# Designs tried in a protein design run: peptides against a protein of PDB entry 6UG1. Part 222

Target 1, 304 residues: chain A of PDB entry 6UG1
Amino acid sequence: SNEERKRRKYFHMLYLVCLMVHGFIRNEWINSKRLSRKLSNLVPEKVFELLHPQKDEELPLRSTRKLLDGLKKCMELWQKHWKITKKYDNVGLYMRTWKEIEMSANNKRKFKTLKRSDFLRAVSKGHGDPDISVQGFVAMLRACNVNARLIMSCQPPDFTNMKIDTSLNGNNAYKDMVKYPIFWCEVWDKFSKKWITVDPVNLKTIEQVRLHSKLAPKGVACCERNMLRYVIAYDRKYGCRDVTRRYAQWMNSKVRKRRITKDDFGEKWFRKVITALHHRKRTKIDDYEDQYFFQRDESEGIPD
Target 2, 301 residues: chain A of PDB entry 6UG1 as posed
Amino acid sequence: SNEERKRRKYFHMLYLVCLMVHGFIRNEWINSKRLSRKLSNLVPEKVFELLHPQKDEELPLRSTRKLLDGLKKCMELWQKHWKITKKYDNEGLYMRTWKEIEMSANNKRKFKTLKRSDFLRAVSKGHGDPDISVQGFVAMLRACNVNARLIMSCQPPDFTNMKIDTSLNAYKDMVKYPIFWCEVWDKFSKKWITVDPVNLKTIEQVRLHSKLAPKGVACCERNMLRYVIAYDRKYGCRDVTRRYAQWMNSKVRKRRITKDDFGEKWFRKVITALHHRKRTKIDDYEDQYFFRRDESEGIPD

## One batch from the design tools (peptide; made by RFdiffusion4, then SolubleMPNN)

Design b2_p26_7_s2 (from b2_p26_7, 11 letters changed)
Fold by OpenDDE base, seed 2:
Structure b2_p26_7_s2 (fold): chain B 304 residues (1-304), chain A 26 residues (1-26)
Amino acid sequence: as target 1 above (304 residues)
Amino acid sequence: SRIEEALKELQKVLEEFKEYLKKEEE
């Protein structure tokens, strides 16, 4: 019905806000001074120097290569620190079906909310789910004065799916679900004027995204619980930015149709949500990023 | 609009939460 369509749209919007607020809260928790002091001790001086290379005036690419090598070594150090990777309880922050939402509303399941103190302890000990691990990795890089962002792929329920019963096949669902991350890291490369994508936990990859990312879900089974729609970046200064354009090859043709921003009302609303979560002034880094997104939009073109 | 009011409230809640987190670190 038209009413059910509206209900799903509004529920999607509320769920999206809750996810974005969750990302904001986790981004604040990883800015803990106590955690920062502890995590900085994981990074040897030689690795710190690689993270902060001098600008090579002859070949800026040499400085980028040092930074990339430093980030690779940080991933290796992080793997040594992280002792226990817990499985997600149920689906974690991956996308739920409408049926699962309806069933969960009927079942007053007490969700165990992770407290700030428990999170900080988990990161410090190296014990937790993959999301906590990624968030801790971002904290470690920030402790080393690296301009690292926490990235969250927000997975609200698909308001464009009007099917009543979307029973996902249970058993193979977890492996396909966790094939691609929900959280990852971006690091500002001041030499190339680009964000470097870092997945320290899942794919264990570093990439400089041009047209496509390895982190973008591929295949029907993987996309059932992980649809690339709202990739939100949280920086160390409490900036909040939509960076979906970086990871979406087909933003205009495919991704936009699955977003609340497909209509003018949704676009204005979503901009207000971003503004509400954006607690810093604009910087030249934002200008370079917006220029990159503009070039990507022009290169994709308008879908025929 | 109701959405604008909700977002204003959300912003207020987020600021209050930031202040709370600052006090827990001091």
Scores: peptide ipSAE 0.065, ipTM 0.596, DockQ to the pose 0.034
Fold by OpenDDE base, seed 3:
Structure b2_p26_7_s2 (fold): chain B 304 residues (1-304), chain A 26 residues (1-26)
Amino acid sequence: as target 1 above (304 residues)
Amino acid sequence: SRIEEALKELQKVLEEFKEYLKKEEE
């Protein structure tokens, strides 16, 4: 019915706001001064120097290579720190089906909310789910004065799926779900004027995204609970930015159709949500990023 | 707090959307 379409659209919007607020809260928690002092001790001086290379005036690429080597060593140090990776409770922050949402409304399951103190303890001990591990890695880089962002791929229920039964069948549902991450890191490269993508936990990869990312879900089974639609970046100064364009190869032709921003009302609404979570002034880094997004939109073209 | 300020602005955005949905039902 038209009513059910409106209900699913509204619920998608509400769920998206809740996810974006969750990312904002976790980004504040990883700015903890107490946590920063503990995590800085994990990084030796020689690795710190690689994270802060001098500018090579002859070949700026040499400075980028030092930064990449420093980030690789930080990823290795983080793997040594992290002792226990817990499985997600049920599906974690991956996408739920409409049937799962309806069934959960009937079951007053008390979701155990993780307190700030418990989060900081989990990161300090190296015990937690993959999301906590990624968030802790971002905290370690920030403790080393690296301009690192927390990235969140927000997974609200698919309002474009009008099927009554959306039950997912299959014994490997968890393995397919966790094949691609929900949280990762970006690091600003001041030499190339680009963001470097870092997945320290899931794929254990560092990439300089040009046209496509390894972190973008591929295949039907993986996309059932992880649909790339809303990739949100949270920086150390409480900036909030939509960075979906970096990771979406087909933003205009495919991804936009599954976003609330497919129409003018949804675009204006989503811009208000981003503005409410963006607590810093614009910088030259934002100008370089917007220029990159513009070039990516021009290169994709308008879908015929 | 920054979170409380953000939540207040998000509440306004959600109320604006509820009012929009009501007008589409009239």
Scores: peptide ipSAE 0.245, ipTM 0.791, DockQ to the pose 0.853
Fold by OpenDDE base, seed 4:
Structure b2_p26_7_s2 (fold): chain B 304 residues (1-304), chain A 26 residues (1-26)
Amino acid sequence: as target 1 above (304 residues)
Amino acid sequence: SRIEEALKELQKVLEEFKEYLKKEEE
């Protein structure tokens, strides 16, 4: 019905806000001064120097290569620190079906929300789910004065899916779900004036995204619980930005159709949500990023 | 707190959206 379409759209929007607030809260928690002091001790001086290379005036790429090597060593150090990777309870923050949402609404399950103190302890001990691990990695980089963002791929239920039964079949559902991350890191490269993508936990990869990312879900089974629609960046200064354009190859042709921003009202609404979570002034880094997004939009063209 | 301020702003945004949905039903 038209009513059910409106209901699903509304619930999608509410769920998206809750996810974005969760990302904001986790971004505040990883700014803990106590955690920062502990995590800085994991990074030896030689690795710290690689994270902060001098500008090579002749070949800026040499400075970028040092930064990339420093980030690689930080991933290796993080793997040594992280002792226990817990599985997600149920589907974690991956996308739920409409049926799962309806069933959960009927079950007054008191979800035990992880407290800040428990989170900080989990990161400090190296015990937790992959999301906690990524968030801790971002905290470690921030402790080393690296301009690292927490990235969250928000997975609200698909309001474009009007099927009544959206039950997902299969024994491999968890494996397919966790094939691609929900959380990762971006690091500002001051030399190339670009964000570097870092997945320290899932794919254990560093990339400089040009046209596509390795972190973008591919294949039907993986996309059932992980659709690239809302990739939100949270920086150390409490900035909040939509960075979906970086990771979406087909933003205009495919991704936009599955976003609330497909219409003018949804675009205005989503901008208000971003503004409410953006607690810093604009910087020259934002200008470079917006220029990159503009170039990516022009290069995609208008969908036929 | 920053979270409480953000939540207050988001609550306003959600109420504006509820009002918009009501007007689309008229």
Scores: peptide ipSAE 0.240, ipTM 0.791, DockQ to the pose 0.896
Fold by OpenDDE base, seed 1:
Structure b2_p26_7_s2 (fold): chain B 304 residues (1-304), chain A 26 residues (1-26)
Amino acid sequence: as target 1 above (304 residues)
Amino acid sequence: SRIEEALKELQKVLEEFKEYLKKEEE
């Protein structure tokens, strides 16, 4: 019905806001001064120097290579720190089906919300789910004065799926769900004027994304619980930005159709949500990023 | 707190959307 379509659209929007607020809260928690002091001790001076290379005036690429090497070493150090990777409870922050949502509404399950103190302890001990691990990695880079963003791929239920039964065939193994991350890191390269993508936990990869990312879910089974639609960046100065364009190869042809921003009202609404979570002034970094997004839109073209 | 301020702003955005959905039903 038209009513069910409206209900699913509304619930998608509410769920999206809740996810974006979760990302915002986690981004504040990883700015903890106490955590920063502990995590800075994990990074040797030699690795710190690689994270802060001098500008090579002859070949700026040499400075970028040092930064990339520093980030690789930080990823290795983080793996040594992280002792226990817990499985997600149920589906974690991966996408739920409409049926799962309806069934969950009847179950007043007290979601055990992780408190700030428990999060900080988990990161400090190296014990937690993959999301906590990634968030802790971002905290470690920030502790080393690196301009690192927390990236969240928000997974609200698919409002474009109007099927009555959206039950996943029970065989979607936990492995297919977690094949691609929900959280990752971006690091500002001041030399190339680009964001570097870092997945320290799942794929254990560092990318300079041009046209596509390895972090973008591929295959039917993986996309059932992880649809690239809302990739939100949270920076150390409480900036909030939509960075979906970086990771979406087919933003205009495919991704936009699955977003609330497919219509003018949804676009205006989503901009208000971003604005409410964006607590800093615009910078030259934002200008370079917007220019990159513009070039990516032009290069994709308008789908026929 | 910054979170509380953000939550208050987001509540207004959600209310505006709820009103919009009602107008699309009329």
Scores: peptide ipSAE 0.245, ipTM 0.794, DockQ to the pose 0.904

Design b2_p26_7_s3 (from b2_p26_7, 9 letters changed)
Fold by OpenDDE base, seed 5:
Structure b2_p26_7_s3 (fold): chain B 304 residues (1-304), chain A 26 residues (1-26)
Amino acid sequence: as target 1 above (304 residues)
Amino acid sequence: SRLEEAKKKLEEVLEEFKKYLEEEEK
């Protein structure tokens, strides 16, 4: 019905806000000074120096290569620190079906909300789910004075799916779900004037994204619970930015159709949500990023 | 209606979150 379409749209919006708020809160928690002091001790001086290379005036790419090597070593150090990767409870923050939402609304399941103290303890011990692990990795880089962002791929229920039953059946459902991350890291490269993508936990990869990211879900089964639509960046100064354009090859032709921002009302609403979560002044880094997004929009073209 | 309840909850959550952000800036 038209009413059910509206209900799913509004529930998608509500769920998206809750996810974006969750990302904001986790971004605040990883700024903990107590955690920072503890995590900085995981990074040897030689690795710290690689994270902060001098500018090579002859070949700036040499400085970027040092930073990339430093980030690789940080991923290796983080793997040594992280002792226990817990499975997600149910689907974690991956996309729920409409049926799962309806069934969950009837069941007053007390979701045990992880408290800040429990999160900080989990990160400090290296015990937790992959999301906590990624968030802790961002905290470690921030503890080393690296301009690292927490990236969250927000997975609200698909309001474009009007099927009554959206049940996902299959023995591989969890494996397909966790094939691609929901959380990752970006690091500012001051030499190339670009964000470097870092997945320290899932794919264990570092990328300088041009047109395609390895973190973008591929294949029907993987996209059922992980649909790239809202990739939100949270920086150390409580900046909040939509960085979906980096990871979406087909932003205009495919991704936009699945976003609330497909219409003018949704675009204005989503801008208000981003603005409400953005607690810093604009910087030259934002200008370089916006220029990159503009060039990517022009290069994709307008879908016919 | 379920739709009006969803709108009201969205507005409430947005307003609660604005207040939370305004309190953390003090």
Scores: peptide ipSAE 0.029, ipTM 0.627, DockQ to the pose 0.043
Fold by OpenDDE base, seed 2:
Structure b2_p26_7_s3 (fold): chain B 304 residues (1-304), chain A 26 residues (1-26)
Amino acid sequence: as target 1 above (304 residues)
Amino acid sequence: SRLEEAKKKLEEVLEEFKKYLEEEEK
């Protein structure tokens, strides 16, 4: 019905706000001074120097290579620190079906929210789910004075899916779900004036994304619980930015149709949500990023 | 309309969240 379509759109919007607020809160928690002091001790001086290379005026690419090598070594150090990777409880922050949402509303199951103190302890000990691990990795890089962002792929229920949900049952569903991350890291490369993508936990990869990312879900089974729609970046200064354009090859043709921003009301509303979560002044880094997004939009073209 | 009511509720949630952030910054 038209009413059911409106209801699903509303629940999608509310769920998206809750996810974006969750990302904001986790971004605040990883800025903990106590955690920062502990995590900085994981990074030896030689690796710190690679993270902060001098600018090579002759060949800026040499400085970028040193930074990439430093980030690779940080991933290796993080793997040594992280002792226990827990499975997600149920689907974690992956996309739920409408049926699962309706069933959860009926069952009044209090989700155990992780407290700030428990999160900080989990990161400090190296015990937790992959999301906590990624968030801790971002905290470690920030502790080393690296301009690292927490990236969250927000997975609200698909308001464009009007079909009756088939039950996503089975052990294979979990493997397909966790094939691609929900959380990852971006690091600012001041030499190339670009964000470097870092997945320290899932794919264990470092990318300089041009047209496509390995972190973008591919295949029907993976996209059932992980649809690239809202990739939100949280920086160390409480900036909040939509970075979906980086990871979406087909933003205009495919991704936009599945976003709340497909209509003018949704666009204006989503801008208000971003503005409410963005607690810093604009910087030259934002200008370079917006220029990159503009070039990517021009290169994709308008879908015929 | 139901859409206007939904919009109003989302604006209220955003305003409550702003107040929460202003209290945590003190």
Scores: peptide ipSAE 0.026, ipTM 0.603, DockQ to the pose 0.042
Fold by OpenDDE base, seed 1:
Formats: structure tokens, C-alpha cells, sequence
Structure b2_p26_7_s3 (fold): chain B 304 residues (1-304), chain A 26 residues (1-26)
């Protein structure tokens, strides 16, 4: 019905807001001064120097290479720190089906919300799920004065799926769900004027995304619980930005059709949500990023 | 309707989050 379509749209919006606020809260928690002091001690001086290379005036690429080497070493240090990767409880923050939502609404499962104190302890001990691990890695980079963003791929239920039964065939192995991350890191490269993508936990990769990312889910089975639609960046100064354009190869042709922003109302609403979560002034970094997004939109073209 | 209740909850959630953000700025 038209009513069910509207209901699913609004439930998607509500769920998206809850996810975006979860990302905001986690971004605040990783700014903990106590955690920062502990995590800075994991990074030796020689690695810190690689994270903060001098500007090579002759070849800025040399400075970027040092930063990339520093980030690689930080990933290795983080792997040594992280002792226990817990499985997600159920599906974690991966996408639920409409059937799972309806069934869960009847079960007042007290979501054991992880408290700030428990999160900080988990990160400090190196014991937690992959999301906590990524968030802790961002905290470690921030502790080293690196301009690192927490990235969250928000997975609200698919409001474009109007099937009555949206049960996944039971064969969607936990492995297919977790094949691609929900959380990752971006690091500002002041030399190239670009964001570097870092997945320290799942794919263990560093990318300078041009047209596509390895972090973008591929294949039907992986996309059932992980649809790249809302990639939100949270910076150390409480900036909030939609960075979906970086990771979406086909933003205009495919991704927009699955977003609330496919219509004018949804675009205006989503901008209000971003604005509500964006607590800093615009910077030159935002200008370079917007220019990159513009170039990516022009390069994709309008799908015929 | 279930739709109106979902709208109201979305508005409430947005307003709660604005308040949360305003409290964190103090």
C-alpha cells in the first residue's frame, strides 16, 4: 500500500537518525583525554615522525609516502594492541530486514547499550567488536595529533524494498555480512589535499580513493546487510559530513535511488540532520573535499 | 496512524538530539 511505503520511509529516516547519532556519540567518546594519553604510548617516536613528515617542496609525494608508511605502521601497532575481536551480537549495526524489525519490535530486548566507561575500557584493553576496534584506532591516530575522521556506513532498513517477506535466506553466513566494514577511518593528507581511507581491522587496507573503494560492498550476498548509502564522517572537532560520494562509484545511477535524498523533501531533511550534527566552522579542508566531490559527480555524469 | 506516530517519533528524536547537542556545547 501507499501507507506501508510511507511507513517504511519514515522508519528508515528514524533509524538513520539513530545510527548517525550513535556515530556522533562514539566520535565524542574517542576524543577522551584519558584514552588519548594511553593510546599515544602505543606509537613510538619514529612512527610519530612518519605521521608528521616535513613538507617536501620538491616532491610532495615523498611526504605523502611517509604519511602512508606511518599509517601502515600504526595499523601493525594496532593489530598488536588488539587481542580479542568479538563477534557482533546478532547483526550489529548491519542492515536488518523489515521482517527482523517487526519481530524485534515485539521483543523488548533491552539493548545493552555499551556505556562510555565500558567502551573506554574495551579500547584500552584491546577487547571488543570490530566497530570498537576501528573507533579505538581513530582515537590512537587522534592521540598522535593526526587529523583522523571516524567513518560510519549507516545501514537503515531498505525503504525501497516493498516485499512483505524480506527474510534473508538463512544461508547468509556471518562471513558474508562482515566481509565489508561498517566503520573505518579517514586521514587528511595535507600534502596531496585529499582524505586517505584506512580500514585497520577488516580488509586491513589503506587507499587513496579515486573512482572506487575496496570498502564498497560488492555482490548480492554482501549487499543484503551492507548497502553503501550513507557514509558519514565524524572529525575530531565534531564536524559531520556526508562522504558517500567518495565511496560510491555510481552515486547518481544507483546509490541515490536507495537514499532518502532521492526527493527534495528527503534532501532538505537529511541536510537538517547533518547540520544538527555538525558543530564546527567550515575549513579549507571542506573546500578541497567539496571540489573533489564535484569532480566525481561530473566524471560520473548523469545516467541516461 | 502508524505513519503519524513515526513522524512524531522522528521529530521527538530530532528535538532530543538538538537538546543533547545544545547541552554538550555548555
Amino acid sequence: as target 1 above (304 residues)
Amino acid sequence: SRLEEAKKKLEEVLEEFKKYLEEEEK
Scores: peptide ipSAE 0.029, ipTM 0.626, DockQ to the pose 0.043
Fold by OpenDDE base, seed 4:
Structure b2_p26_7_s3 (fold): chain B 304 residues (1-304), chain A 26 residues (1-26)
Amino acid sequence: as target 1 above (304 residues)
Amino acid sequence: SRLEEAKKKLEEVLEEFKKYLEEEEK
């Protein structure tokens, strides 16, 4: 019905807000001064120096290479720190079906909300789910004065799916679900004026995204619980930015159709949500990023 | 707090959207 379409659109928006607020809270928690002091001790001086290379005036690429080597060594140090990777409880923050949502509304399941103290203890011990691990990695880089962002791929239920029964076949569902991450890191490269993408936990990869990312879900089974639609960046100064354009090859032709921003009202609404979570002034880094997004929009063209 | 200010603004945004859905039903 038209009513069910409206209900699913509203519930998608409410769920998206809850996910974006969750990302904001986790970004605040990883700014803990107590955690920062503990995590800085994991990074030896030689690795700290690689994270902060001098500018090579002849070949800025040499400075970027040092930063990339420093980030690789930080990933290796993080793997040594992290002792226990827990499985997600149920589907974690991956996309739920409409049937799962309806069934969960009937079950007043007290979600055990992880407290800030428990999160900080989990990161400090190296015990937790992959999301806690990525968030802790971002905290370690921030402790080393690296301009690192927490990235969250928000997975609200698909309001464009009007099927009544959206039950997923259970057996391989977890393996396909966790094939691609929900959380990762970005690091500002001051030499190339670009964000570097870092997945320290899942794919264990560093990339300089040009046209597409390795972190973008591919294949039907992986996309059932992980659709690239809302990739949100949270910085150390409580900035909040939509960075979906970096990771979407086909933003205009494919991704936009699955977003609330497909219409003018949804675009205005989503801008208000971003503005509510954005607690810093604009910087030259934001100008370089917006210029990159503009060039990516022009290069994709208008979908036929 | 920053979170409380964000929550208040998000509640306002959700209420605006609820009104919009009610207007699209007329």
Scores: peptide ipSAE 0.107, ipTM 0.728, DockQ to the pose 0.910

